Peptides against a protein of PDB entry 6B4E. Designs and how they scored, part 30

Target 1, 295 residues: chain A of PDB entry 6B4E
Amino acid sequence: TNFDKISKMFWHYKDKIAQIKQDIVLPIKKADVNVRNLLSRHKRKINPKFGQLTNSNQQLFKIQNELTQLINDTKGDSLAYHWILNFIAKAVVHQAETEVRVKPESALPLGKLTLYLLVQFPELQELFMARLVKKCPFVIGFTCEIDTEKGRQNMGWKRNNENKWEDNTSYDERMGGILSLFAIITRLQLPQEFITTTSHPFPIALSWHILARICNTPLNLITNTHFVILGSWWDAAAVQFLQAYGNQASKLLILIGEELTSRMAEKKYVGAARLRILLEAWQNNNMESFPEMSP

## One batch from the design tools (peptide; made by RFdiffusion4, then SolubleMPNN)

Design b1_p11_3_s4 (from b1_p11_3, 4 letters changed)
Fold by OpenDDE base, seed 3:
Structure b1_p11_3_s4 (fold): chain B 295 residues (1-295), chain A 11 residues (1-11)
Amino acid sequence: as target 1 above (295 residues)
Amino acid sequence: VLPLPEDLSFP
């Protein structure tokens, strides 16, 4: 693992966030009133859609069509189009932070919707990755120290209005929710209409990178959060990961579930204990996946 | 540190 390369990637996306603010978000505030009104109306229509997802494919397809129409309405103005995509990127990540955090299986319909949008609107891909990396650097296997304020900020820790850091449980759950969504996206097949014409924008190989990079991370930087997000990833993608890479996948699951947890045993991390339980369930031929969506 | 290649190979 080349950590210098990962660091460069991390800062690339940090720069991208700054660019998005300067080139997309701020200019719209000064745009024509008609454009601002259009985007305000679209924002109000789009935002509830992510919460309307269920375990129904029919409902998913309905929402996909509605969002597609709303996004297409903005294509006549490049700035408006990029603004609405950036809004969607933020809204999807927010949904992961709130709903997926408390109901991990909700990552499946959200991930299917997101993957569809990423393929249908390719400009969403960089906007979405930038937002993901900002909120949850674990999606690219980036880790830094959190003993400093800057380190905590880089790792996506939030402060409230009183400048108090969020509690560890809240942070762990948010990171788990975001990573669950990303893991789902990496293991989903492209919709049938795109399989022959488009490559997967965030393939299962990115899950491999997450696991491998965490295993190669200096142990002094490994925290409870690392184990929490590995557990979230496991629930979301372990079955499909094994299907994709076979014995190599198995070795990596053993490395995170057995070897990494054992090396960190003295810390008594709750996340590590959960990951051990997942490993044991797998060893007993009881590896579970999220239920498939209904027709 | 658990030395592991980032690709599909192991040491």
Scores: peptide ipSAE 0.033, ipTM 0.737, DockQ to the pose 0.177
Fold by OpenDDE base, seed 1:
Structure b1_p11_3_s4 (fold): chain B 295 residues (1-295), chain A 11 residues (1-11)
Amino acid sequence: as target 1 above (295 residues)
Amino acid sequence: VLPLPEDLSFP
């Protein structure tokens, strides 16, 4: 693992967030009133769509079509188009932080919707990835120390209005929710209409990167959160990961489930205990995946 | 934990 490369990637996306603010978010505040009104209306229509997702593919397709139309309505103005895509990127990640956090299986319809939008609107890819890395650096296997305020900020820790850090449980759950979404996206097949014409923007290989990079992370940087997000990843993608990479996948699952947990046993991390349970379930041929969506 | 390659070449 080249940690310098990962660090460069991390800071690239941090810079991208700053660039988005400067070139998209701030300029639109000074844009023509008609453009601002259009975007305000679109924002109001788009925002509830993510919460309207269910376990129904029919409902998913309806929402996909509605969002596609709303986004296409902005293409006449490049700034408006990029603004609405950035809004969507933020909204999707927010949905992962809130709903997926408490109901991990909701990552499946959200992931399907997101993957569709990422393919349909390629400009969303960089905006979405930048938001993901900012909120949850684990998606690229980045880890730094959290003994400093800057370190915590880099790892996506939030402060409340009283400048108090969020509690460990809230952080772990948010990271788990975001990682669940990303894991789902990596293990989903492209929609049938795109499979022969488009490459997957965030393929299953990115799940491999996450696991391998965490396994190679210095042990002094490994926290309970790492095990929590590995557990979240496991629930979201382990079955499909095994299907994709076979024996090599098995070796990596053993490394995270057995070897990494064993090396950190003295810490008695709750997340590690859960990951051990997942490993044991797999060893007993009881690995579970999220239920498939209904028609 | 043994170091892993990031690619799929792990034996």
Scores: peptide ipSAE 0.036, ipTM 0.720, DockQ to the pose 0.163; fails the geometry check
Fold by OpenDDE base, seed 5:
Structure b1_p11_3_s4 (fold): chain B 295 residues (1-295), chain A 11 residues (1-11)
Amino acid sequence: as target 1 above (295 residues)
Amino acid sequence: VLPLPEDLSFP
């Protein structure tokens, strides 16, 4: 693992967030009133759609079509188009931080929707990845120290209005929610309409990178959160990961579930205990996945 | 923990 390369990638996306603000978010405030009104109306229509997802493919397809139409309405103006995509990127991640956090299986319909949009609108990919890395650096296997204010900020910790950091449970759950979404995206097949013409933008190999990079992370930087997000990943993608890579996947699952947890046993991390339970379930031929969506 | 390559070396 080349950690310098990962760090450069991390800062690339952090800088991209600043660039998005400068080149997309701020300029739209000075745009034509008709454009601003259009975007305001579209924002109001788009925002509730993510919460309308259910475990139904029929409902998913309905929402996909509605969002596609709304986004297409903005394509005549490049700035408006990029603005609405950036809004969607933020909204998807927000949904992961809130709903997926408390109901991990909701990552499946959200992930399917997101993957569809990422392929349908390729410009969404960089906007979405930038937002993911800002909020949850674990998606690219980035880790830094959290004993400094800057370190915590880099790892996506939030402060309240009193300048106090969020509690550990809140942080762990948010990271788990975001990682669950990303894990689902990596293990999903492309929609049928794209499978022969387009490469997967965030393929299952990115799940391999997450696990491998965490395994290579210096042990002094490993926290409970690492185990929490590994558990979230496991629930979301372990079955499909094994299907994709076979014996090589098995070796990596053993490394995170047995070896990494054993090395950190002295810390008695709750997340590590859960990951151990997941490993044991697998060893007993009881590895579970999220239920498939209904027609 | 055994070090692993960042990139996959197999298909």
Scores: peptide ipSAE 0.032, ipTM 0.727, DockQ to the pose 0.147
Fold by OpenDDE base, seed 2:
Structure b1_p11_3_s4 (fold): chain B 295 residues (1-295), chain A 11 residues (1-11)
Amino acid sequence: as target 1 above (295 residues)
Amino acid sequence: VLPLPEDLSFP
């Protein structure tokens, strides 16, 4: 693991967030009134779509088509197009922080929708990744110390209305929700219409990087959150990860489930205990995955 | 730091 490379990637996306604000969000406020009105209407139509997802593929396809049309309506103006994509990126991550957090299996329809949009609109990819890294650096296997305010901010900690840091449980759950979504995206096959013509924008290899980079993280930086997000990843992607990499995947699952948890046993992390339970279930040939969506 | 198995090849 090259930590310098990971750090450079982290800061690249932090810079991208600043760039998005400067080049997309702020300029649109001075754009033509017709453009601003269009975007306001589209925002109102787009925002509820993510909450309308169900376990139905038919419903998914309906929403995909509706969003595709709404996004295409903005392509005549590059700034408007990028603004609506940035809005979508933020909305998807927000859905992960709220809904996926409490219902992890909802990551599947959300992930399918997101992957479709990422392929259909390639400009969404950098906008989405930047938002993910800002909110949950674990998606690229980045970790820093959280003993400082800057460290906590870098790791995606939020302050509440009283300017106090969120509690550990809230942070853990939010990180778990976001990582569940990302894990799902990495393990999904491309939609059939794209599979022969397009490469996967966030392939299963990125799950490999998450696990390997966490394993190589200095132990003094490992927290309960690391185990929580590994458990979330496991529920979301472990089955498909094993299918993709076979015996090599098995070795890495054992490494996180047994070796990493054992090295941190003195901390008695609840997340680590859960990860051990997942490992034991797998060893007993009872590895579970999210239910597949209905037709 | 946990060493990865030597035979692990990254994709």
Scores: peptide ipSAE 0.030, ipTM 0.714, DockQ to the pose 0.134; fails the geometry check

Design b1_p11_4_s1 (from b1_p11_4, 3 letters changed)
Fold by OpenDDE base, seed 1:
Structure b1_p11_4_s1 (fold): chain B 295 residues (1-295), chain A 11 residues (1-11)
Amino acid sequence: as target 1 above (295 residues)
Amino acid sequence: MLPVPIEASIE
């Protein structure tokens, strides 16, 4: 694991966030009134769509089509197009922070929708990844110290209006929600219409990176959150990960489930305890995955 | 830091 490379990637996306604000978000405020009105209307139509997802593929396809049309309506203006994609990127991550955190299985329909959009609109990929990394650096296996304000900010910790950090549980749940979404995306197959023409933008290899990089993270930087997001990842993708990499996957699962938890046993992390339970379930041939969506 | 199996590494 090259941590310098990971750090560079982290800061690349942090810079991308700043660029997005400068080149997309701020300029649109000076755009033609008709464009601004269009985007306002589209924003209002798009935003609720993510909450309308269910365990139904039929509903998913409906929403995919609706969003596709709404996004296509903006293509006449490049700035408007990028603005709406950035909005979608933010909305998807927000949905992970709010809905997936409390209902992890909702990551599946959200992930399917997101993957479709990422392939249908390739410009969404960098916008989405930038937002993911900003909110949850764990998606690229980045970890830094959180004993400083800057460190906490880099790791996606939020402060309230009174400058108070969010509680550990809230942070853990948000990170778990976001990571669940990303994990799902990595393990999903491309839609049939794209499978022969397009490469997967965030393939299962990125799940490997997450696990490997966390395993190689200095132990003094490992927190309960690491175990929480590993547990979230496990629920979301462990089955498919094993299918993809076989015995090699098993080695990584043992590393995180047994070795990493054992090395951190003195901390008595709740997340680690849960991960041990997941490991034991797997050892007993009882590894579970999210239920498949209905037709 | 845990040793990730080299033979399993995809990086």
Scores: peptide ipSAE 0.026, ipTM 0.703, DockQ to the pose 0.094
Fold by OpenDDE base, seed 4:
Structure b1_p11_4_s1 (fold): chain B 295 residues (1-295), chain A 11 residues (1-11)
Amino acid sequence: as target 1 above (295 residues)
Amino acid sequence: MLPVPIEASIE
């Protein structure tokens, strides 16, 4: 694992966030009133769509079509188009922080929708990844110390209105929610309409990177959150990961479930305990996945 | 550093 490369990737996306603000978000505020009105209307229509997802594929397809039309309406203006995609990127991540956080299985319909949009609108990919990395650096296997304000900020910690850091549980759950979404995306097959024409934008290999990079992270930087998000990843993608990489996947699951947890046993992390339970379940042929969506 | 499988490594 080349941590310098990972760090460069992290800062690339941090810079991308700044660039998005400068080149997309701020300029649109000064755009023609008609454009601003269009985007405001579209924003209002788009925002609730993510919360309207259910375990129904029929509902998913409906929402996909509706969003596709709304996004296409903006293509005549490049700035408007990128603005709406950036809005969608933010909205999807927000949905992961709120809904997926409390209902991990909701990552499946959200992930399917997101993957569809990522393929349908390739410009969304960089915007979405930047937002993911900003909110949850774990998606690229990045971690840093959290003993400083800057370190906590880099790792996606939030402060409330009283300038108090969020509690550990809240942070862990948010990170878990975001990572669940990303994990789902990586293990989903492309929609049938795209499978022969395009490659997967965020393939299962990115899950491999997450696990491998965390395993090789200096132990002094490993926190309970690392184990929490690994558990979230496990629930979201372990079955499909094993299907994809077979014996090599097994080795990596053992590394995170057994070796990493053992090395950190002194810390008595709750997340680590859960991960060991997941490992044990797998060893007993009881590995579970999210249920498939209904028609 | 843990022994990450080399055969499937894509880093």
Scores: peptide ipSAE 0.025, ipTM 0.704, DockQ to the pose 0.111
Fold by OpenDDE base, seed 5:
Structure b1_p11_4_s1 (fold): chain B 295 residues (1-295), chain A 11 residues (1-11)
Amino acid sequence: as target 1 above (295 residues)
Amino acid sequence: MLPVPIEASIE
């Protein structure tokens, strides 16, 4: 694991967030009134769509089509198009922080929708990844110290208006929700219409990177959150990960489930205990995946 | 550091 490269990637996306604000968000405020009105209407229509997802593929396809139409309506203006994609990127991550956080299996329909949009609108990919890395650096296996204000900010910790950090449980759950979404995206097959023409934008290899990079992270930087997000990843993608990489996947699952948890046993992390349970379930041939969606 | 396969091998 080259941590220098990971760090460079992290800061690339942090800079991208600043660039998005400067080049997309702020300029649109000065755009033509017709463009601003269009975007306002579209924003209002798009926002509720993510909450309308269910375990139904039929509902998913309906929402996909509706969003596709709404996004296409903005293509006449490049700035408007990028603005609406950035809005969608933020909305998807927000949905992970709220709904997926409390209902992990909801990551499946959200992930399917997101993957569809990422392929349909390639410009969404960079915007989405930037938002993911900002909110949850674990998606690229980045970790830094959190004993400083800047360190906590870099790792996606939030402060309230009273300059108080969010509680550990809230942070863990948010990170787990975001990571669940990303994990699902990495393990999903491309929609049938794209399989022969497009490569997967965030393939299962990125799940490998997450696990490997965490395993190679200095132990003094490993926290309960690392185990929480590993557990979230496990629920979301472990079955498909094993299918993809076979014995190599097994080795890596053993490394995180047995070796990493053992190395950190003295900390008695709750997340680590859960990961041990997941490992044991797998060892007993009881590994589970999220339920498949209905027609 | 755990004995993890080289990341570049997967990329």
Scores: peptide ipSAE 0.032, ipTM 0.746, DockQ to the pose 0.126
Fold by OpenDDE base, seed 3:
Structure b1_p11_4_s1 (fold): chain B 295 residues (1-295), chain A 11 residues (1-11)
Amino acid sequence: as target 1 above (295 residues)
Amino acid sequence: MLPVPIEASIE
């Protein structure tokens, strides 16, 4: 694991966020009133769609079609198009922070929708990854110290209006929700209509990076959150990860489930305890995945 | 740090 490269990647996406603000978000505020009105209407139509997802593929396809139409309506104006994609990127991550946080299995329909959009609209990929890294650096295996304000900010900690940090439980749950979504995306197959013409934008190899990089992270930087997001990843993708990499996958699962938890046992992290339970379930041939969606 | 097995490493 080359941590210098990971850091460079992290700061690349931080720069991307700044660029998005300068080149997309701020310019739209100065655009003509017709464009602003169009985007306002589209935003109002798009935002509820993510909450309308269920465990139904039929409902998923309906929403995919509706969003596709709404996004296509903006393609005549490059700035408007990129603005709406950036909005979608933010909305998807927000849905992970709120809904997936409390109902992890909801990551599956959200992930399917997101993957479809990422392939259908390739310009969404960089916008989405930038937002993910900003909100949850764990998606690229980045970790820094959180004993400083800047460190906490870099790791996606939020402050309220009174400048108070969010509680540990809230942070852990948000990170878990976001990571669940990303994990699902990495393990999903491309929709049938794209499988022969397009490569997967965020393949299962990115899950490998997450696990490997966390295993190689200095132990003094490992927190309860690391174990929480590993547990979230496990629920979301462990079965498919094993299918993809076989024995090599097993080695990584043992490293995180047994070795990493053992090394940190003195901390008595709740997240680590849960990960141990998941490991034990696997050892007893009771590894579970999210249920497949209904027709 | 936990060493990832060389044969399993993709980095």
Scores: peptide ipSAE 0.024, ipTM 0.699, DockQ to the pose 0.096

Design b1_p11_4_s2 (from b1_p11_4 with Q1M S11E)
Fold by OpenDDE base, seed 4:
Structure b1_p11_4_s2 (fold): chain B 295 residues (1-295), chain A 11 residues (1-11)
Amino acid sequence: as target 1 above (295 residues)
Amino acid sequence: MLPVPEEASIE
């Protein structure tokens, strides 16, 4: 693992966020009133749809179609189109921070929807990835120290209105939620209509990167959060990961579940304890995955 | 612990 390259990738996406603000978000505020009104209406229609997802594929397809139509309505104006995609990127990540955080299995329908949109609207990919990395650098295996304010900010820590850092549990859960979504996306198959024509934009190999990079991270930078998000990843993708990479996957799961947890045992991280439980469950042939969606 | 390969091996 070349951590310099990962850092460059991290900062690339941080710069992308700044660029999005300057080139998309701010210009729209000065755009024609008709464009602003259109986007305002679309935003209001789009925003609730992510919360309307259920374990039903029928409902998923309905929402996919509705969103597709709404997004297509903006294609006549490039700036409006990119604005709405950026809004969607933000909304999806927000849904992961809130709903997936408390109900991890909700990552499945959200991930399916997101993957569909990523393929249907390729311009969403960079916008979404930038938002993911900003909110949860773990998605690319980036880690930095959190002993400084800047370090915490870089790792996605939030402050409240009183300028107080969020508590550790809140941070861990948010990171877990976001990572769950990303993990799901990486392990999902493309929708049937795209399999033969499009490559997966965020394939299972990106899950490999997450695990490998965390395993290779200097131990002094490993926190409870690392284990929490690994546990979240495990619930979301371990079964499919094993299917994809077989023996290599098995070795890597053992590395994170046994070796990494053992090396950090002195810290008594709760997340590490959970990860060991997941490992043990797997060893007992009891690895679980999220339930499949209904028709 | 030896570094984990960045990519899975193509087998």
Scores: peptide ipSAE 0.399, ipTM 0.880, DockQ to the pose 0.133
Fold by OpenDDE base, seed 2:
Structure b1_p11_4_s2 (fold): chain B 295 residues (1-295), chain A 11 residues (1-11)
Amino acid sequence: as target 1 above (295 residues)
Amino acid sequence: MLPVPEEASIE
């Protein structure tokens, strides 16, 4: 693992966030009043859609069509189009931080919707990835120290209105929610209409990167959060990961579940204990996946 | 722990 390269990727997306603010968010405030009104209406219609997802493919397709129509309405103005996509990127990540956090299996319909939009609107890909990396650097396997204020900020820690850091449990759960969504996206197949014409924008190989890079991370930087997000990833994607990479996947799952947890045993991380339980369940031929969606 | 390859091998 070239951690210098990963750091460069991390900062690339940090720069992208700043660019989005300067080139998309701020300029729209000075745009034509009709455009601003359009975007305000669309924002109000789009925002609730993510919470309307259920375990129903029929409902998913309905929402996909509705969002597609709403986004297409903005294509006449490039700035408006990019603004609405950036809004969607933020909304999806927010949904992961709130809903997926408490109900991990909700990542499946959300992930399917997101993947569809990423393929249908390719300009969403960089906007979405930038938001993911900002909120949860684990999605690219980036880790830094959290003993400093800047380090915590880089790793996505939030402060409240009183400038107090969020508690460890809140941070762990948020990271788990976001990582669950990303894991789902990486393990989903492209919708049937895109399989022959488009490459997967965030393929299963990115899950491999996450696991490998965490395994290669200096042990002094490994925290409970690493094990929490690995557990979240496991629930979301382990079955499909094994299907994709076979014996190589098995070896890597054993490395994170057995070797990495053993090396950190003295820390008595709760997340590590859970990951060990997941490993044991797999060893007993009881690896579970999220239930498939209904028709 | 031995370094894990960044990519899976093509089988």
Scores: peptide ipSAE 0.399, ipTM 0.883, DockQ to the pose 0.132
Fold by OpenDDE base, seed 5:
Structure b1_p11_4_s2 (fold): chain B 295 residues (1-295), chain A 11 residues (1-11)
Amino acid sequence: as target 1 above (295 residues)
Amino acid sequence: MLPVPEEASIE
């Protein structure tokens, strides 16, 4: 693992966030009033759609179609189009931070919707990845020290209005929620209409990167959060990961579940204990996946 | 711990 390259990628996306603000968000405020009104209406229609997802594929397809139409309505204006995609990117990540955080299995319908949109609207890919990396650097296997304010900020820690850091549990849960979504996306098959014509934008190989890079991270930088997000990833993607990579996947799961947890045993991380339980369940042929969605 | 390859090997 070349951590310098990962760091460069991290900062690339951080810079992208700044660019988005400068080139998309701020300029739209000066756009034609008709464009602004259109976007305001669309924003109001789009925002509730993510909360309307259920375990139903029928409902998913309905929402996909509705969002597709709403996004297509903006294509006549490039700035408006990019603005609405950026809004969607933010909304999806926000949904992961809130709903998926408390109900991990909700990542499945959200992930399916997101993957569809990423393929249907390729310009969403960079916007979405930038938002993911900003909020949860773990998605690219980036880790830095959190003993400084800047380090915590880089790792996605939030401060409240009183300049107090969020509590560890809140941070862990948010990171777990975001990572669950990303993990689901990486293990999903492309929709049938795209499978023969388009490459997967965020394939299962990116899950390999996450696990490998965490395993290669200096132990002094490993925290409870790393184990929490690994557990979240496990619930979301371990079954499909094993299907994809076979024996290589097994070795890597053993490395994170046994070796990494053992090396960090002195810390007595709660996340590590959970990951150990997941490993043991697998060893007992009880590895579980999220339930499939209904028709 | 031995370094884990960035990519899975092609089997």
Scores: peptide ipSAE 0.400, ipTM 0.882, DockQ to the pose 0.133
Fold by OpenDDE base, seed 1:
Structure b1_p11_4_s2 (fold): chain B 295 residues (1-295), chain A 11 residues (1-11)
Amino acid sequence: as target 1 above (295 residues)
Amino acid sequence: MLPVPEEASIE
C-alpha cells in the first residue's frame, strides 16, 4: 500500500469539494431566478424520496424513475444539472449518517438507488465520491492522526456551534453508516440494463482496498472507529466479498477479525470486540447478510 | 503483520 498515493487521492477529493463550492454552489446563488426556482422545487421533491425507500424493489423502481425524471428536467442547464447531482450526493450521504447508522439494513435499498443513479448519471460519481471522502475518509482507506484539530477535521469529525467535538459514539455511528452504504454499493451487481454497456463505478475491489489499507495502516493510527467501520462493512458485504474472492477473501477476513484485533487487544476497543464476535459467528458457519429486498 | 496486497491476485 502506497499511503502517499492514498493521501493524494484524499486531498484530490478535498479539493474537489472546494471546487464544487466555487463552480457549482456559489454560481447558482447568482443564477437566473427561474433556474433557482426550478432547483428549489426539485430539491423539495427529491429530498423526501430517500426516506420513502423500503425493502420493496417495486418501490425502489418507482423512486428511481421519479428521480430520473426530476434530474433529466435540469439537463438543459449544465450548471443546474450539476447542482442537482451535488444535492443528491449530499442527501444520500446524509441519509447514511442518519438512517443507516441506526438501521444498517436500510443501506441495501439506499445503495441500490445510489448505484442506479451513479450509472444513469455518470457525473454524479465524482460528486458522490468527493462527499464520501470528505465525510468518511475510510471509504478509500485513508487514515491520519486525530490528535490535532486539522487531523480530526480531515477524518470527518464534526464540531457543533459551540465548537465542541461530537462524541466518539456519534462519530463511530456516522462513519459506520456511511461505510455501510459504500460497502453495499461495492458488492451490488449492476442493474441488468447496464451490465453490457457500463462497468461498475465502485466495484468490489474497492472493498478490498478498504480492508487491505486498514490492515496496512500503522497501528498507532488505528482507533476504535476502524473496527466499528470494519464491523459495519462485514455486516454489509462480507458474504458477497467471500463469494467474489474466495480464499483470498477468507484470509483477509481472518486478518482483520483475528490478527488486527489481537494486535490491538490492549486497547480494549468495543468495536474490536464486536468484530471478533462476527469472526466467531463466521467460524461457526453463522455468517449473516442483510435480508434481500422483496420483488 | 505482513503487508496485505493492494489488490486481490488474479487466479
Scores: peptide ipSAE 0.403, ipTM 0.883, DockQ to the pose 0.133

